# Peptides against a protein of PDB entry 8HF1: the designs that were tried, part 296

Target 1, 320 residues: chain A of PDB entry 8HF1
Amino acid sequence: NVMLYATKPTEVMVSFPHQEQVLTVTRLISAEIEKFYVSLDLMNIGVQPIRRSKSLQCLRDPSKKSFVKQLFNDFLYQMKEYGIYAASIAIISLIVEFDIKRRQAETLSVKLMHRTALTLCEKIRHLLVQKLQDMTYDDDDDNVNTEEVIMNFSTPKVQRFLMSLKVSFADKDPKDICCLVFVERRYTCKCIYGLLLNYIQSTPELRNVLTPQFMVGRNNISPDFESVLERKWQKSAIQQFRDGNANLMICSSVLEEGIDVQACNHVFILDPVKTFNMYVQSKGRARTTEAKFVLFTADKEREKTIQQIYQYRKAHNDIA

## One batch from the design tools (peptide; made by RFdiffusion4, then SolubleMPNN)

Design b2_p29_3_s1 (from b2_p29_3 with E8K R10N A13I Q16K E18L E19K V22I)
Fold by OpenDDE base, seed 2:
Structure b2_p29_3_s1 (fold): chain B 320 residues (1-320), chain A 29 residues (1-29)
Amino acid sequence: as target 1 above (320 residues)
Amino acid sequence: SEDEEILKQNREIFEKMLKEPIFEEIPEP
């Protein structure tokens, strides 16, 4: 019953402008992925042995084509929502996934499919890295991870998120920080984690203040070798966060899965709050007296977001 | 280039955002 007497967190909103203009590199990458989908649909993968996989995805597409398309669709989403800097990190996760699947392929046709996907990912990575380097006057690979490059190649949403972190945590004691960052998609956790590592390292005011970790939902983990590593990582990340060795946790759907996350003083909802349960569960983690619950919204969706929060507040008060 | 102009405009938008309040309180209705 102590949960009912928790001080309500201060609910704040961070608005960001819509970016209308799309970089040529983003258009090129999207077109290359679409061409790849046409090629993928024409690929004869043959009859795959029906493995009893416990994963819903392996049950739906024995050819594994739908899974390949899903990964590229998730990448396209990340590139659009977070920018090309985040996309340069996100593509590495696809490279790792397709290399694992290429090595685990039971047939030459499946091996070729994953090889073709991998080749496309390497091309995409090259295009992204070149574009990041075009703004760095120095040919050195180390120069793409500056605060300026990260900010310039991030969407306004990510820019305002990073600014929100800087303003909230600059020169604070790391022990006084317990921060959650919620994202909708599991793949976004790794992407935003990598982006935050580079941003924190490039930002002196945050370098010794924020130590990020990430955790993805268990239900989204495929029962392969990578899933075992991800489960080990999750356990380690949770433990580091509990022990105070990490003070910022990036989460995807973790609370819906009943993972016990400690009470936090900051909760950032980077992606739109789509469910009442997500609102209640995430807000319910902001339990300190000075806790902040931070929502992100596009300027065009500001009013709609406010109205949705009022509906969730009302629904929460009617159940409490 | 088209991308250089886009990035320039994005920088101008960013510089404007730096001058704006980051957090807006959502009052209780």
Scores: peptide ipSAE 0.413, ipTM 0.907, DockQ to the pose 0.786
Fold by OpenDDE base, seed 3:
Structure b2_p29_3_s1 (fold): chain B 320 residues (1-320), chain A 29 residues (1-29)
Amino acid sequence: as target 1 above (320 residues)
Amino acid sequence: SEDEEILKQNREIFEKMLKEPIFEEIPEP
């Protein structure tokens, strides 16, 4: 029995410089959201009916205010971690979510709360789009989706990520590519997906090479809150990736052990690896002989990242 | 503007990064 030593994927690091300077528009948007939180705390929305789900786990339905704050906090994180261009895509997801919640509002006060949040999102969208347009020298070309605009308004992390994709996949056969991109947050999947669609379309060397999809992990905590549309999208995205109609999949969770995703030749971890389980499960998707496991780190966190990977390698070898 | 200077510095950083290897292998300890 030749134990085919499962060839361990090559572990690769991509470093990016720390960005200390913050654009004026980012500071303005952050200040507007903080002002909104003060106003939101003063809003009387009344006692919300506790939806008793019949199942014994009283998952405290987060207060309707807490959900609004969570979405804006997630947006602020994306704007900080991925840049203004990514934020211009992320804000659209908040607009859609608040419009749904506005339509589903059981009271006028709750409807007004979601309407106020929506109005703020439209203002933020306008500020972001205006700032992206200020760099287009051509007054007539509303096309803020050029490679130059995407790169200039992205964080160094996203710039290095896009460069890593271009170097890895330029002019390759689409059939030879099976790539996973892991991100920490659910809404980041859709944001990075939209960014990649625009980047691929603006980059001739990638336009017919990469076909991205995204998958939001099953919210195991609340399957009842998954929309029928989200479940249909997930099934379709998985099937497209299995059929090779998509060759790059963006995921917010390690695809549950039961999602038989093909052996990938590239696994990108765009956000920091926070747990040993995340390391093992994500690395375990890089199963081809020449598979690469790519980690992103800020230069200031480089040594800490290396030491953490050595600890994870040791712990993995002690279990194997 | 302050933002123009930030964007200029970001471009200079990006141009420098284009000249550097993107991938660094994490050696075995």
Scores: peptide ipSAE 0.419, ipTM 0.908, DockQ to the pose 0.808
Fold by OpenDDE base, seed 4:
Structure b2_p29_3_s1 (fold): chain B 320 residues (1-320), chain A 29 residues (1-29)
Amino acid sequence: as target 1 above (320 residues)
Amino acid sequence: SEDEEILKQNREIFEKMLKEPIFEEIPEP
């Protein structure tokens, strides 16, 4: 009985300072979204026709407004947690979603609601992009996607994450890298993916080293709302990661238990580990020799994070 | 501008962070 000592991954922590100061642009955007919520609450979208087709659960009228608010709330969260550079990418996802919803609108009132949301998203995008441009010292290089711009307009959490990637993977063989990045929210996967594409492209040491992909967890709530395109994308992304065509996968914490992802040598937990199951599932992917399990914590929450990890280690040892 | 001062402070914080170890091992208790 060779007890394969499952080589426990090395658990490491990356601390980051709390950012207390909020940019004026962030305050302006937040205020514009709040004004929009007031206007949205006053919008009469009428009684939506219940489509008799069983398959399209017609989102009831409250759910249509609620969905619009959810997307903007997720955007506000990303802007706060990841910074205005990440927000400039996140807003594009909202534009795409609201344009789809606008085109699919069955009533003029719903079409107008999504059009108003789109107009706000374009205003927000302009404010963000303008702010990214204002700090490019080189008047001649309109490239807002430089390493410097990405770093300067990212939160300390994202800065430390990018630094962690650079230190971990600079000038390595792409074949030796199998990295997972866990985030809490579905939309964060796309946002961090876009940020990483730009960062890798701007960072010579990573450009030919890291090939990112993202996987959106299936929302168990509505398998019917997963577009055939999203399901195809997920299947393709998983396959690319399995085939080694991608070596960094960004996942939401809700990996369905059935997604057999390869044994990874690096697992980054970008967002707080909220549950024991998330700890076990994510740590359980770091299975290679010398695997690293990397946790991110604010400096103020460092001790609390350590104590939480000790509790999870204990609970894991009691089940094993 | 207020934002320029915030971004300056963020750069100072970032430069300080560059001098600090990135990875800390979580000790076994």
Scores: peptide ipSAE 0.418, ipTM 0.906, DockQ to the pose 0.824
Fold by OpenDDE base, seed 5:
Structure b2_p29_3_s1 (fold): chain B 320 residues (1-320), chain A 29 residues (1-29)
Amino acid sequence: as target 1 above (320 residues)
Amino acid sequence: SEDEEILKQNREIFEKMLKEPIFEEIPEP
């Protein structure tokens, strides 16, 4: 039971300033998504054929429009919380999903709906990539994946996260690193993974040090919709992390879902700790003598975060 | 542009953050 064997890792906090100003490109993209929602609400996709085995999701949204809106809302969240560089990676996942849904469409109206969503994603991708390219002074290097571009187009939260990795792991032996990075949302795992791959490649001190992987939590809403490929990939990613072929794992609430990961020397909580269970389970993975449990907080939320951690420490000591 | 000013401010914030300790220990209550 992870609760009973909670090690006492060093609990540390990483504060980051709040960014009040919003890029024009972010406002433009948000406005395009809102216009799309208006258009989406006006789309008549008709009555969808009830597939017997998929009934539960079809019962929640017979129009399949809520799922489309959910993906765009998750994208908008990622763009806001992690920045436009992370958004340029996140949008690719939407493109892939909407292309799959377009191909799997049972009706022409549903096919058209997913095609329209896909077209919007391609427009968003273009707007993001163009904005990332505007910072490349050298006309010859179309490489939007430099450390400078990543940092400049990331939120202060992501900047401090990347800095925390660089300070923690620069020029270390890969075998001495076992790092977990917890994020709130399943789609953030892949987004931060892609960002980290590019950052590590652009950072010589990390290039041969960190080998990231990600795992997406089981789709608790529909285990049956977890593709055989996603399950195989998840198992492979976990196995690579267990075998030491990967030394940094990005995960969303995976421990709450009963996925067993190894004991780690670093646990980063990139998003706010919302529950006592998340606190205990994530902290309980930091099991080495020098283990660090790292929390990220906005400066404005610093005191609230500290008080919440004190409450969780107290509650943990009362149960242990 | 407005975006250039935002990015400039973001760079200034980043440069400031580079001079500050990254990790703060959460004290015992």
Scores: peptide ipSAE 0.417, ipTM 0.908, DockQ to the pose 0.836

Design b2_p29_3_s2 (from b2_p29_3, 11 letters changed)
Fold by OpenDDE base, seed 5:
Structure b2_p29_3_s2 (fold): chain B 320 residues (1-320), chain A 29 residues (1-29)
Amino acid sequence: as target 1 above (320 residues)
Amino acid sequence: SEDEEILKENRKIYEEMLKEPLYEEIPEP
């Protein structure tokens, strides 16, 4: 039981300014998604054939429109919370998912719905990549994956997170690093993983130091819908982290699902701590003598974050 | 462009953040 471990990591906070200004490209993409929702609501997808083997999710929305909207809402969240560089990675995951759903479509109407969603994702990808390219000063290096591009097109939260990694791990022995990065949403794990791969590759001080992996929480709604590939990948990622072949693991609510992760020396909470359980479980992984538990907060939410941590500390001490 | 001015401001904010301590210890209450 993770709650029974007296962990006394150093709890630290990283503050970041709130950026109120929204890029025109972000507004444009948001407007295109809203226009798509209007068109999606007008689509007559009809009654989908109820296969007896359809999961509980397919029973909730016979039109399958809710799943499409969920993916775009998750994308919009990632674009807002992590920036347009992260969004350029996140959109690829939507493209892959909608292409799979298009191929698996049981009706022409469902196939068309997923095709229109896919077409929108390709348009969004083009708009994002074009914006990343327009700000590369050097015409010669079409490489949108430089440290400068990553930093300039990331939110202050992501910028401070990347700097925290650089400051904490520059030129260290990879064997001395066992890092967890917690994010709120399942899809953010893969997005931040892709961002970190590019950042680490562009940062000489980290290139041979950090080897990231990600872990997506099991789909609690139906373990049967975890593709055999997702389960194999999850097992492989966990094993690589246990074997020390990966030293940074990005995860969501994975610890709540009873996934055994080793004791770490660094635990980063990239998104707000929303529950006492998340606090105890994530903090409970920072078990080394010099372990750090790092929270990220907007400056405007700093005091509220501190008070919430005090409440969680008190509640933890009352149970322990 | 509007986006270029936003990105210039973001760069200034980032450069200012680099001058500040990255980590703040959360004290015991």
Scores: peptide ipSAE 0.441, ipTM 0.914, DockQ to the pose 0.803
Fold by OpenDDE base, seed 2:
Structure b2_p29_3_s2 (fold): chain B 320 residues (1-320), chain A 29 residues (1-29)
Amino acid sequence: as target 1 above (320 residues)
Amino acid sequence: SEDEEILKENRKIYEEMLKEPLYEEIPEP
């Protein structure tokens, strides 16, 4: 029973300050999305002709509007939690999704709904990119993907996360790194992956050190072509991580789905640990002798986070 | 602009945050 002697990882916390002030562009984007929701509620997407066989189709029309709202709500969450730089990456995923849904639309009304959503996403992308450009100090370099721009337009949480990567991995051998980054939401995996690619490329100390990948859970309700691509991507990403071609993996609920990832020396929990199962599973991946289990918390929630970890430690010891 | 002043203040918060210890060990109870 070699599992009993798993060295407990060092549990560490990274605190980050709260930003009190909200950018005008963020308020504008939020207001445009709320106006769009009012318009979306007024849209008659029609009753899909009930093909006699699947009773489940009638429940799909509310589900189409609800899905559009879910994607924008996830975007709003990412913009709030990770900042406008991350939001500029996140909006591209919505553009891709709504373009696919627009092309797959069986009715003109559904096609129009997805077109309107897509047009809003393009407007949002423009507003975000313009704000990133307007604040680049050097008029000569239109490159919004510098370390400075990424840091300045990220939340303190993301800033501290990027700092933790730089401090932990600068100039290390890539072979000595096996890092997991856990996030709550599936869409955050792709957003943080894109952010990390740009950050690593802009940070000389990390360029040849960190090779990120991401995986999302299999619970895609959509049997569409995208779900097949996501499954192929997931298999490829896991294989690259196992083969050592990637040394940083961004995950959501993947461990709850029974995806076996190798033992890691670093586990970062970027979002709050919401469940005991998430705590045990993520901590259980930090199994090397010098493994670190890193939690991120707002300063105001620091004590609450510590108390929650103590409760999880107690509950884990009571089951072991 | 309002956003420029917000970003200047956010930069000060970032600069102060750089002076703080990055990792705090969560003690055993």
Scores: peptide ipSAE 0.434, ipTM 0.912, DockQ to the pose 0.778
Fold by OpenDDE base, seed 1:
Structure b2_p29_3_s2 (fold): chain B 320 residues (1-320), chain A 29 residues (1-29)
Amino acid sequence: as target 1 above (320 residues)
Amino acid sequence: SEDEEILKENRKIYEEMLKEPLYEEIPEP
C-alpha cells in the first residue's frame, strides 16, 4: 500500500557500446593470473586445522585456495567491466586482503601462498600504473588521476556513467542531491568509490557538489575483524548520508536488508538488474517528485533490458 | 603500439557517444 502513493520515478536507460578490443596489458595480466592458478594448484598447503568458531565458508575451503581464486576472478571481472583505471583501484583491495590473510596464516605454507598472491598483485598494480602513466605525456605530473586518464582507461559503461553524473549534478546545490548507485559485487563498491573520488576531484563542476560514500555487503567469508570494520564503515557511511554529509551512496545488495535510507532523486543501476527484488527495492528509493531511475545497458542488450523491465513492471503491478 | 591504436579507437567511440542523447525514457508497453 505505501508503494501506491509514491510518485513513480521516471525510468530511463543509458546505453553504451560493447568494447570488443582488449588492451595488451589486460591480456598480459589475465595470462599472469592463469599461470598463477597453475602454480596455486601445485602448491601443497597441507590439511588446515578446522576451527569450529569461524564462518561456515572457512569450513568449505580447508585449502583456502578457492578464496584466492575468487578474489582474482572478481578482479578480472572488474578489469573487464569497468576498465584498467578501475582495475588499478580494485587491485589495492586484493593487496589489502592478501596481506591480512598472510598475517593471519596459521601455517608457513598458507603464509607463502598468500605472499605469492600478494607479489602477483603488486606486479599487476605496477603494470596498470605504468600503462596509465604512458598517457601522461607531461613528465612532470605523475598524476594518473586526471579526468582524461580516467575517461580514456574506463569502459564505455563507466564513461557513460561519469557523463550521467556530470550532466545530472554539475553546478547543483549539494543539499538537493540524494543519489544511490547500485552495483552487483562487493568489490565494485570500493572500486567505483575510489574512481569517483578521483573523478570528482579532477572535475571542477563536481568539486564540492558530490560527496560519495560506499556501503559493502556483509561478506560471510571476511574475517571477524574485517566484518567489524565493515559494519562500522556501513554505520558511518549511512549516518553521513542521512546527515547530508554524503549525497551519493554506492551500494550492493545491502539495501535489500532493509537499511533505512532517505528518499533519493536519482537511483543509478550500474550493473544489470538480475532480480525482481533488486528492481523493486532500488526503484522504491527513487521517491522525490522528479526522481530518476537510471539503468545502464549495452546496446546489444537494450531490447532484452527493456523486456525485462516490462516483466518487472507487470509483476510489481500484480502485487500492488 | 597496439594499445595506442586501441586507445585511439576508444577515444573515437567516446566522442561518438557524446553526440548521442544520454538518457532514453523506457516507454510504457
Scores: peptide ipSAE 0.455, ipTM 0.918, DockQ to the pose 0.807
Fold by OpenDDE base, seed 4:
Structure b2_p29_3_s2 (fold): chain B 320 residues (1-320), chain A 29 residues (1-29)
Amino acid sequence: as target 1 above (320 residues)
Amino acid sequence: SEDEEILKENRKIYEEMLKEPLYEEIPEP
């Protein structure tokens, strides 16, 4: 019995500086969202009860307002954690969601709420895109999707992540690459996917090397709210990655759902590893020869990250 | 603009990061 020593992946860390300075556009957007929350709280979104009970007590559905606030709070998080370039992509997902909800609205008040949210998203998108354009040195190229613009308007975490991709995969054979990128949040998968598409297209060394795909974990929300389209997309994305038609997969918490993803040679953990299960499952995907397990940490949190990894290593060795 | 100054400082931080090793091996304890 040759115990094939499962080659433990090399655990590496990528440090990034903390960005303390906040752009004026980011402050403006945050203030506009806060003003919108005040307006949203004042909105009467009475549910017309389907039932004929004569009392016109429009039941307020606080869940609809809560969902709108959740989407904007998630956007604010992405803008803070990934930068204004990523935010310019993330806002499109909100536009799509609010347009769907606007079309599905059973009442004029709910329709108006989603329309107001949509109008704010369009304003935010304009502010972000304008800021990306204002710093393009080349007067002639309206292309906000250059490597330089992406890098300049990304957080240090995203900058170091993109550098890691460039250094690790420049001019490699696409067949030799099997990369996972783990992110915490569902919406971050789509945001980072869009960012990577633009970055790869703008980076000649990666354009024919990396083919990204994304997989959104099933929300623990009842499978009834997951669109048939999202389930089809997940199955297609997994299959493309299995068939080698995609060699980089962005995923959020997908491993907790028992999705069988292939053994990879690179696993990037873009967000902090919050659970032992996430550590074991994500690290357990880096199973090829010379596999790398890459963690991202702020410089200020470096020691805390190392100590957390030592605790997880110890806990893993105690169970193994 | 305040944002131009912030972006200029961010560019300096980025240029400094380019001089630093990208990958640090997490040592065995």
Scores: peptide ipSAE 0.449, ipTM 0.916, DockQ to the pose 0.823

